# Peptides against a protein of PDB entry 6UG1: the designs that were tried, part 264

Target 1, 304 residues: chain A of PDB entry 6UG1
Amino acid sequence: SNEERKRRKYFHMLYLVCLMVHGFIRNEWINSKRLSRKLSNLVPEKVFELLHPQKDEELPLRSTRKLLDGLKKCMELWQKHWKITKKYDNVGLYMRTWKEIEMSANNKRKFKTLKRSDFLRAVSKGHGDPDISVQGFVAMLRACNVNARLIMSCQPPDFTNMKIDTSLNGNNAYKDMVKYPIFWCEVWDKFSKKWITVDPVNLKTIEQVRLHSKLAPKGVACCERNMLRYVIAYDRKYGCRDVTRRYAQWMNSKVRKRRITKDDFGEKWFRKVITALHHRKRTKIDDYEDQYFFQRDESEGIPD
Target 2, 301 residues: chain A of PDB entry 6UG1 as posed
Amino acid sequence: SNEERKRRKYFHMLYLVCLMVHGFIRNEWINSKRLSRKLSNLVPEKVFELLHPQKDEELPLRSTRKLLDGLKKCMELWQKHWKITKKYDNEGLYMRTWKEIEMSANNKRKFKTLKRSDFLRAVSKGHGDPDISVQGFVAMLRACNVNARLIMSCQPPDFTNMKIDTSLNAYKDMVKYPIFWCEVWDKFSKKWITVDPVNLKTIEQVRLHSKLAPKGVACCERNMLRYVIAYDRKYGCRDVTRRYAQWMNSKVRKRRITKDDFGEKWFRKVITALHHRKRTKIDDYEDQYFFRRDESEGIPD

## One batch from the design tools (peptide; made by RFdiffusion4, then SolubleMPNN)

Design b2_p29_4_s4 (from b2_p29_4, 16 letters changed)
Fold by OpenDDE base, seed 3:
Structure b2_p29_4_s4 (fold): chain B 304 residues (1-304), chain A 29 residues (1-29)
Amino acid sequence: as target 1 above (304 residues)
Amino acid sequence: DELKKLIEQIAKELRMDPKDFLPFVEYAF
């Protein structure tokens, strides 16, 4: 019905705000000074030097290569630190079906709230789900004075899906769900003027995204609970930015149609939400990023 | 209200306190 369409759109918007606030709060928690002091001790001086290479004036690419090598070594150090990867409770922060949302409304189960103290203990011990692990990795890089962002792929229920959801009845459903991450890292390369993408936990990959990312979900089964629609970046200075354009090959033709920002009302509303979560002044890094997004929009073109 | 119930539902799914969302939800809507 038209009423159900309105309800699903409203619930999608509400869920999206709550997901974005979740990312914001996790980004604050990973800025903990106590956690920072503990995590900096995981990084040897030689690795710290690779994270902070001198500018090579002859070949700036050499400085980028040192940074990439430092990030690779940080991923290896993080794997040694992380002792227990817990499974997600239910579907974690992956996308719920509308049937699951309806069923959860009637569910009186008390879920334990994850407090800041529980999170800091989990990261410090290396015991937690993959999202806590990624968030802790970002905290370690920030503890080493690296300009690292927490990236979150927000998975609100699909307001464009008006079908009655059949139960996702597969033993492989969890494996397909967790194939691609919800959280990852970006690191600013001051030499190339680009963000480097780092998945330290799931795919264990470092990439310099040009046209597509390895982190973008592919295949029907993987996309059921992980649709690339809202990729939000949280920086160490409490900046909040939509970086979906980096990871979306087909932003204009495919991704936009599944976003609240498909119309002018949704675009204005979403900008309002981003602005509420963006607690810093604009920087030259934002200018370089916006220029990159502009070039990506021009190169994709307008879908016919 | 209905909004409070929906926030409480979402907060359970996210393992958060509903109060952490209220200021941003009230601003957004």
Scores: peptide ipSAE 0.781, ipTM 0.981, DockQ to the pose 0.884
Fold by OpenDDE base, seed 1:
Structure b2_p29_4_s4 (fold): chain B 304 residues (1-304), chain A 29 residues (1-29)
Amino acid sequence: as target 1 above (304 residues)
Amino acid sequence: DELKKLIEQIAKELRMDPKDFLPFVEYAF
C-alpha cells in the first residue's frame, strides 16, 4: 500500500539517524585520552616515523609510500593486539529485513547496552566484535597523531523493498553477511591530498580508491544485508561527512535510487542530519575531498 | 508515543540507550 510505503520510508529515516548517532558516539569514545595513551604504546618509534614521513620535495610519492608502509605495519601490530574477534549478536549493524523489524517490535527481550566503559575495556584487552576492533584501530592511529577517520556504512532497512516476507535463510548467511565490513578507516595523505582507505579487520587491505573500492559489497548474498548507500565519515575533530561517492562506483545510476536523497525533500532532510552531526569548521581537506567527489560525479555522468 | 516505542526498538537493536538518540531525532523530525 501507499501507507506501508510511507511507514517504511519513515522507519528507514529514523533508523538511519540512530545509526549515524551510533557512529558519532563511537567516534567520541575512540577519542578517549586514557585509551590513546595505552594504544600509542603499541606503535614503536620506527613505525611512528613511517606514519609521519618528511615531505619528499623531489618525489612526493615516496612520502605516500612511507605512510602506506606505516599503515601496513600498524595493521600487523593491531592483529597482534587483537586476541578475540567475537561474532556479532544476531546481525550486528547489518541490514535487517522488514520481517525482522516486525518481529523485533514484538520482542520483549532485554538487550545489554554497550557502555563507554565496556567499549574502552574491549579495545584495551583486544576482545570484541569486528566493529569494536576497527574503532580501536582508528583510536590507535589517532593516538599516533594520524588524521584517521572512522567510516560507517549505515544499513537502515531498505525502504525500496516492498516485499512482505524477505526472510533470509541459509547456513552461510552469516559468512555472506560479514564478507564486507560495516566499519573501516580512512587516513588523510597530506602528500597526495587524498584519503587512503584502510580495512584493518575484515579484508585487511589498504587502498587508494579511484573509481571503485574493494569494500563495496558485490554479489546478491552479500548485498542482502550490506547495501552501500550511506557511508559516513567521522573525523577526530567531530566532523561528519557523507563519503558514499568514494565507494559507490554507480552513485547516480544505482545508489541514489536506494537513498532517502533520491528526492529534494530527502536531500534537504539528510543534509540537515549531517549538519547536526558536523561539529567543526570546514578545512582545506574538505575542499580537496569535495573536488574529488565532483570529478567522480562528472566521470560517472548522468544516468540515462 | 509511537516515536518513543520505535526509538526504543532501534536502541535495543543497536545496543544503545534510547536517550542517546532523542536530541537528534527531535531535531530531524
Scores: peptide ipSAE 0.779, ipTM 0.980, DockQ to the pose 0.881
Fold by OpenDDE base, seed 5:
Structure b2_p29_4_s4 (fold): chain B 304 residues (1-304), chain A 29 residues (1-29)
Amino acid sequence: as target 1 above (304 residues)
Amino acid sequence: DELKKLIEQIAKELRMDPKDFLPFVEYAF
């Protein structure tokens, strides 16, 4: 019905705000001074120096290569620190079906709230789910004075899916779900004037994204609970930015159709939400990023 | 309040306190 379409759109918007607030709060928690002091001790001086290379004036790419090597070594150090990767409770922050949402409305099951103290303990011990692990990795890089962002792929229920029953097939569902991350890292490369993508936990990859990322879900089974729609970046200064354009090869032709921003009302609303979560002034880094997004929009063109 | 019930539902799924969302939800809607 038209009413059910309105209800699903409204619930999608509400769920999206809550997911974006979750990312914002986790980004605050990883700025913990107590955590920073502990995590900086995981990074030897030689690795710290690679994270902070001098600018090579002859070949700036040499400086980028040092930074990439430093980030690779940080991923290796992080794997040594992280002792226990827990499974998600239920589906974690992956996308729920509409049937699961309806069933959860009637569910009186009390779930324990994850408090800041629980999170800080989990990161410090190296015991937690993959999201906590990625968030802790971002905290470690920030502890080393690296300009690292927490990236979140927000997975609100699909308001474009008007099927009544959206039950997913059970057996391989968890493996397919966790094939691609919900959280990852970006690191500012001051030499190339680009963000470097880092997945320290899931795919264990470092990318300089041009047209596509390995972190973008591929295949039907993986996309059931992980649709690339809202990739939100949270920086160390409480900046909040939509970076979906980096990871979406087909932003205009495919991704936009599944976003609230498919219409002018949704675009204005989403901009309002981003503005509410953006607690810093604009910087020259934002100018370089916006220029990159503009060039990516021009290069994709208008879908036929 | 239906909105509060929906926030409580979502907060349970996200393992968060509903109070953490209220200021942003009230601003957004």
Scores: peptide ipSAE 0.781, ipTM 0.981, DockQ to the pose 0.882
Fold by OpenDDE base, seed 4:
Structure b2_p29_4_s4 (fold): chain B 304 residues (1-304), chain A 29 residues (1-29)
Amino acid sequence: as target 1 above (304 residues)
Amino acid sequence: DELKKLIEQIAKELRMDPKDFLPFVEYAF
């Protein structure tokens, strides 16, 4: 019905705000001075030096290569720190079906709220789900004065899916779900003027995204619970930015149709939400990023 | 309040306190 369409759109918007606030709060928690002091001790001086290379004036790419090597070593150090990767409770922050949302409305089961103290303890011990692990990795890089962002692929229920039953195939559902991450890291490369993508936990990859990312979900089964629609970046200064364009190969042709921003109302609303979560002044880094997004939009062209 | 009930539902899924969302929800809607 038209009513059900309105209800699903409204619930999608509400869920998206809550997911974006979740990312914001986690980004605040990883800025903990107490956590920073503990995590800085995981990074030896030689690795710190690689994270902060001098500018090579002859070949800036040499400086980028040092940074990439430093980030690789940080991923190795992080794997040594992380002792226990817990499975997600149910589907974690992956996309729920509409049936699951309806069932959850009737579910009286109490769930423990994850407090800031619980999170900081989990990161400090290296015991938690993959999301906590990624968030802790971002905290470690920030503790080393690296300009690292927390990236969140927000998975609100699909308001464009009007099917009543979206039963997912059971046996491989968890493996397919967790094949691609919900959280990852970006690191600012001051030499190339680009964000470096780092997945320290899931794919254990570092990439300089040009046209496509390895982190973008591929295949029907993986996309059932992980649709690339709202990739939000949270920086150390409480900046909040939509970075979906980086990870979406087909932003205009495919991704936009699945976003609230497909219409002017949704675009204005989403911009309002981003603005509410963006607690810093604009910087030249934002200018370089916006220029990159513009070039990516032009290069994709208008969908046929 | 239906909105509060929906926020409580979502907060439960996210393992968060509903109060952490209220200021942003009230601003957004």
Scores: peptide ipSAE 0.780, ipTM 0.981, DockQ to the pose 0.888

Design b2_p29_5_s1 (from b2_p29_5, 10 letters changed)
Fold by OpenDDE base, seed 1:
Structure b2_p29_5_s1 (fold): chain B 304 residues (1-304), chain A 29 residues (1-29)
Amino acid sequence: as target 1 above (304 residues)
Amino acid sequence: SVLEKVREVAEIADLDPELAVEVYKKFIE
């Protein structure tokens, strides 16, 4: 019905706000000074120097290569620190079906809320789910004075799915759900004027995204619970930015149709939410990023 | 608090803040 469409759209908006606030809060928690002091001790001086290369005036690419090598070594150090990767409770922050939402309507949450103190302890011990691990990795890079962002792929229910029964066809194994991450890292390369993508936990990869990312879900089974729609970046200064354009190869043709921003109302609404979570002034880094997004939009062209 | 931030952003977003808190507690918290 038209009413069911309105209800699902509204619930999608509620769920999206809640996810974006969750990302904001986790980004605040990883700025803990106590955690920072503890995590900085995981990074040897030689690795710290690679994270902060001098500008090579002859070949700026050499400086970028040092930074990339430093980030690789930080991923290796993080793997040594992280002792226990817990499975997600149920589906974690992956996308729920409408049936799962409806069935959950009368159920009290069975899982214990993770408090800030519990999170900081989990990161410090190297115990937790993959999201906590990624968030802790971002905290370690920030402890080393690296301009690292927490990236969150927000997975609200698909308001474009109007099927009554949205049961997943078959046992979408936990493996298919977690094939691609929900959280990752971006690091500012001051030499190339680009964000470097870092997945320290799931794919264990570093990318300089041009047209597509390995972190973008591919295949029907993976997209059932992980649909690239809202990739939000949270920086160390409490900036909040939509970076979906980086990871979406087909932003205009495919991704936009599944976003609240498919119409002018939704675009204005989503800008209000981003603005509410953006607590810093614009910088030259934002200008370089917006220029990159513009070039990516032009290069995709108009969807046929 | 976390829930206060959920309310604040829901209000700015022209959404029911208590329903947003319910969704947060149920699915995200």
Scores: peptide ipSAE 0.838, ipTM 0.989, DockQ to the pose 0.846; fails the geometry check
Fold by OpenDDE base, seed 3:
Structure b2_p29_5_s1 (fold): chain B 304 residues (1-304), chain A 29 residues (1-29)
Amino acid sequence: as target 1 above (304 residues)
Amino acid sequence: SVLEKVREVAEIADLDPELAVEVYKKFIE
């Protein structure tokens, strides 16, 4: 019905706001001075120097290569620090079906709320789910004075799915769900004037995204609980930016149709939410990023 | 608090802040 369509759209908006606030709060928690002091001790001086290369005036690419090597070594150090990767409770922050949302009305929450103190202890011990691990990795890079962003792929329920039964059947449902991350890192390369994508936990990859990312879900089974729609970046200065354009090959033709921003109302609404979570002044980094997004929109073209 | 931030952003977003808190507690927290 039209009523059910309105209900699902509204619930999608509620759920999206809650996810974006969760990302904001986790980004605040990883700025903990106590955690920073502890995590900086995991990074040897030689690795710190690679993270902060001098500007090579002859070939800026040499400086980028040092930064990439430093980030690779930080991923290796992080794997040594992380002792226990817990499975997600149920589906974690992956996308729920409408049936799972409806059935949850009767279920008392089985999971204990993770307090800030519990999070800081989990990161410090290297014990937690993959999301806590990624968030801790961003904290370690920030402890080394690296301009690292926390990236969150927000997975609100699909308001474009009007099916009544949305049950997911499959023996490998968890493996397919966790095939791609929902949290990762971006690092600012001051030499190339680009963001470097880092997945320290799941795919264990570093990439300089041009047209597509390895982190973008591919295939039916993994896309059931992980749809690339809202990739939000949280920086160390409490900036909040939509960076979906970086990771979406087909933003205009495919991704936009599954976002609240498919119409003018949804675009204005989503801008209000981003603004509410953006607590810093604009910088030249934002100008370079917006220029990159503009070039990507022109290169994709207008959808027919 | 976390829930206060959920309310604040929900209000700015023209959404029911208490329903946003319920969704947060149920699915995200």
Scores: peptide ipSAE 0.838, ipTM 0.989, DockQ to the pose 0.857; fails the geometry check
Fold by OpenDDE base, seed 2:
Structure b2_p29_5_s1 (fold): chain B 304 residues (1-304), chain A 29 residues (1-29)
Amino acid sequence: as target 1 above (304 residues)
Amino acid sequence: SVLEKVREVAEIADLDPELAVEVYKKFIE
């Protein structure tokens, strides 16, 4: 019905706000001064120097290569620190079906709330789920004075799915779900004026995204619980930015149709939510990023 | 608190803040 469409759209908006607030809170928690002091000790001086290369005026690419090598070594150090990767409770922050939401409405929550103190202890010990691990990796880079962002792929229920029964086949559901991450890292390259994408936990990859990312879900089974729609970046200064354009190859043709921002009302609404979570002044880094997004929109074109 | 931030952002977003808190507690917290 038209009413059910309105209900699902409104519930999608509620769920999206809640996910975006969760990302904001985790980004605040990883700024803990106590955690920073502990995590900085994981990074040897030689690796710190690679993270902070001198500007090569002749070949800026040499400085970028040093930074990339430093980030690779940080990923290796993080793997040594992280002792226990826990499975997610149920689906974690992956996308729920409408049936799962309806069934959950009547059920008391079974899982224990993770408090800030529990999170900080989990990161410090290297014990937790993949999301906690990625968030801790961002904290380690920030402890080394690296301009690292926490990235969150927000997975609200699909308001464009009007099917009643969206039961997923059970057998490989977890493996397909966790094939691509929900959280990752971006690092500012001051030499190339670009964000570097780092997945330290899931795919264990570093990439300089041009047209497509390895982190973008591919295949039907992976997309059932992980649809690339809202990739939100949280920086060390409490900036909040929509960076979906980086990871979406087909933003205009495919991704926009699955977002609240498919219409002018949804665009204005989503801008209000971003603004409510953005607690810093604009910087020249934002100008370079917006220019990159503009060029990506022009290069994709308008779908015929 | 976390729930106060959920309410604040829900209000700015023209959404029911108590329903947003309920969704947060049920699915995200």
Scores: peptide ipSAE 0.838, ipTM 0.989, DockQ to the pose 0.853
Fold by OpenDDE base, seed 4:
Structure b2_p29_5_s1 (fold): chain B 304 residues (1-304), chain A 29 residues (1-29)
Amino acid sequence: as target 1 above (304 residues)
Amino acid sequence: SVLEKVREVAEIADLDPELAVEVYKKFIE
């Protein structure tokens, strides 16, 4: 019905706000001074120097290569620190079906709320789910004075899916779900004026995204619970930015149709939510990023 | 608190803040 379409759109908006607030709160928690002091001790001086290379004036690419090597060594150090990767409780923050939401209406949540103290202890011990691990990795880079962002791929229920019964096939559902991450890191390269994408936990990859990312879900089964629609960046100064354009090859033709921002009302509404979570002034880094997004929009063209 | 931040952002977003808190506690918290 038209009413059910309105209800699903409204519930998608509620769920998206809640996910974006969750990302904001985790970004505050990883700024803990106590955690920063502990995590800085994981990074040897030689690795710290690679994270902070001098500008090579003849070949700026040499400085970027040192930074990339430093980030690779940080991923290796992080793997040594992280002792226990817990499975997600149920689906974690991956996308729920409408049936799962309706069935959850009658059930009290059985899982214990993770408090800030429990989170800081989990990161410090190296014991937790993949999301806690990625968030801790961002905290370690920030402890080394690296301009690292926490990236969250927000997975609200699909308001464009009007089917009642999406029975997800049971047995391989978890493996397909966790094939791609929902949290990762970006690091600012001051030499190339670009963000470097870092997945320290899932794919264990570093990339400089041009047209497509390895972190973008591909295939029907993995897209059932991980649909790239809202990739939100949280920086160390409490900036909040939509960076979906970096990771979406087909932003205009495919991704926009699955977002609240498919119409002018949704675009204005989503801008209000971003503004409510953005607590810093604009910087030259934001100008370079917006110029990159503009060039990516022009290069994709208008869908026929 | 976390729930106060959910209410604040829901209000700015022209959404029911108590329903947003319920969704947060049920699916995200």
Scores: peptide ipSAE 0.832, ipTM 0.988, DockQ to the pose 0.858

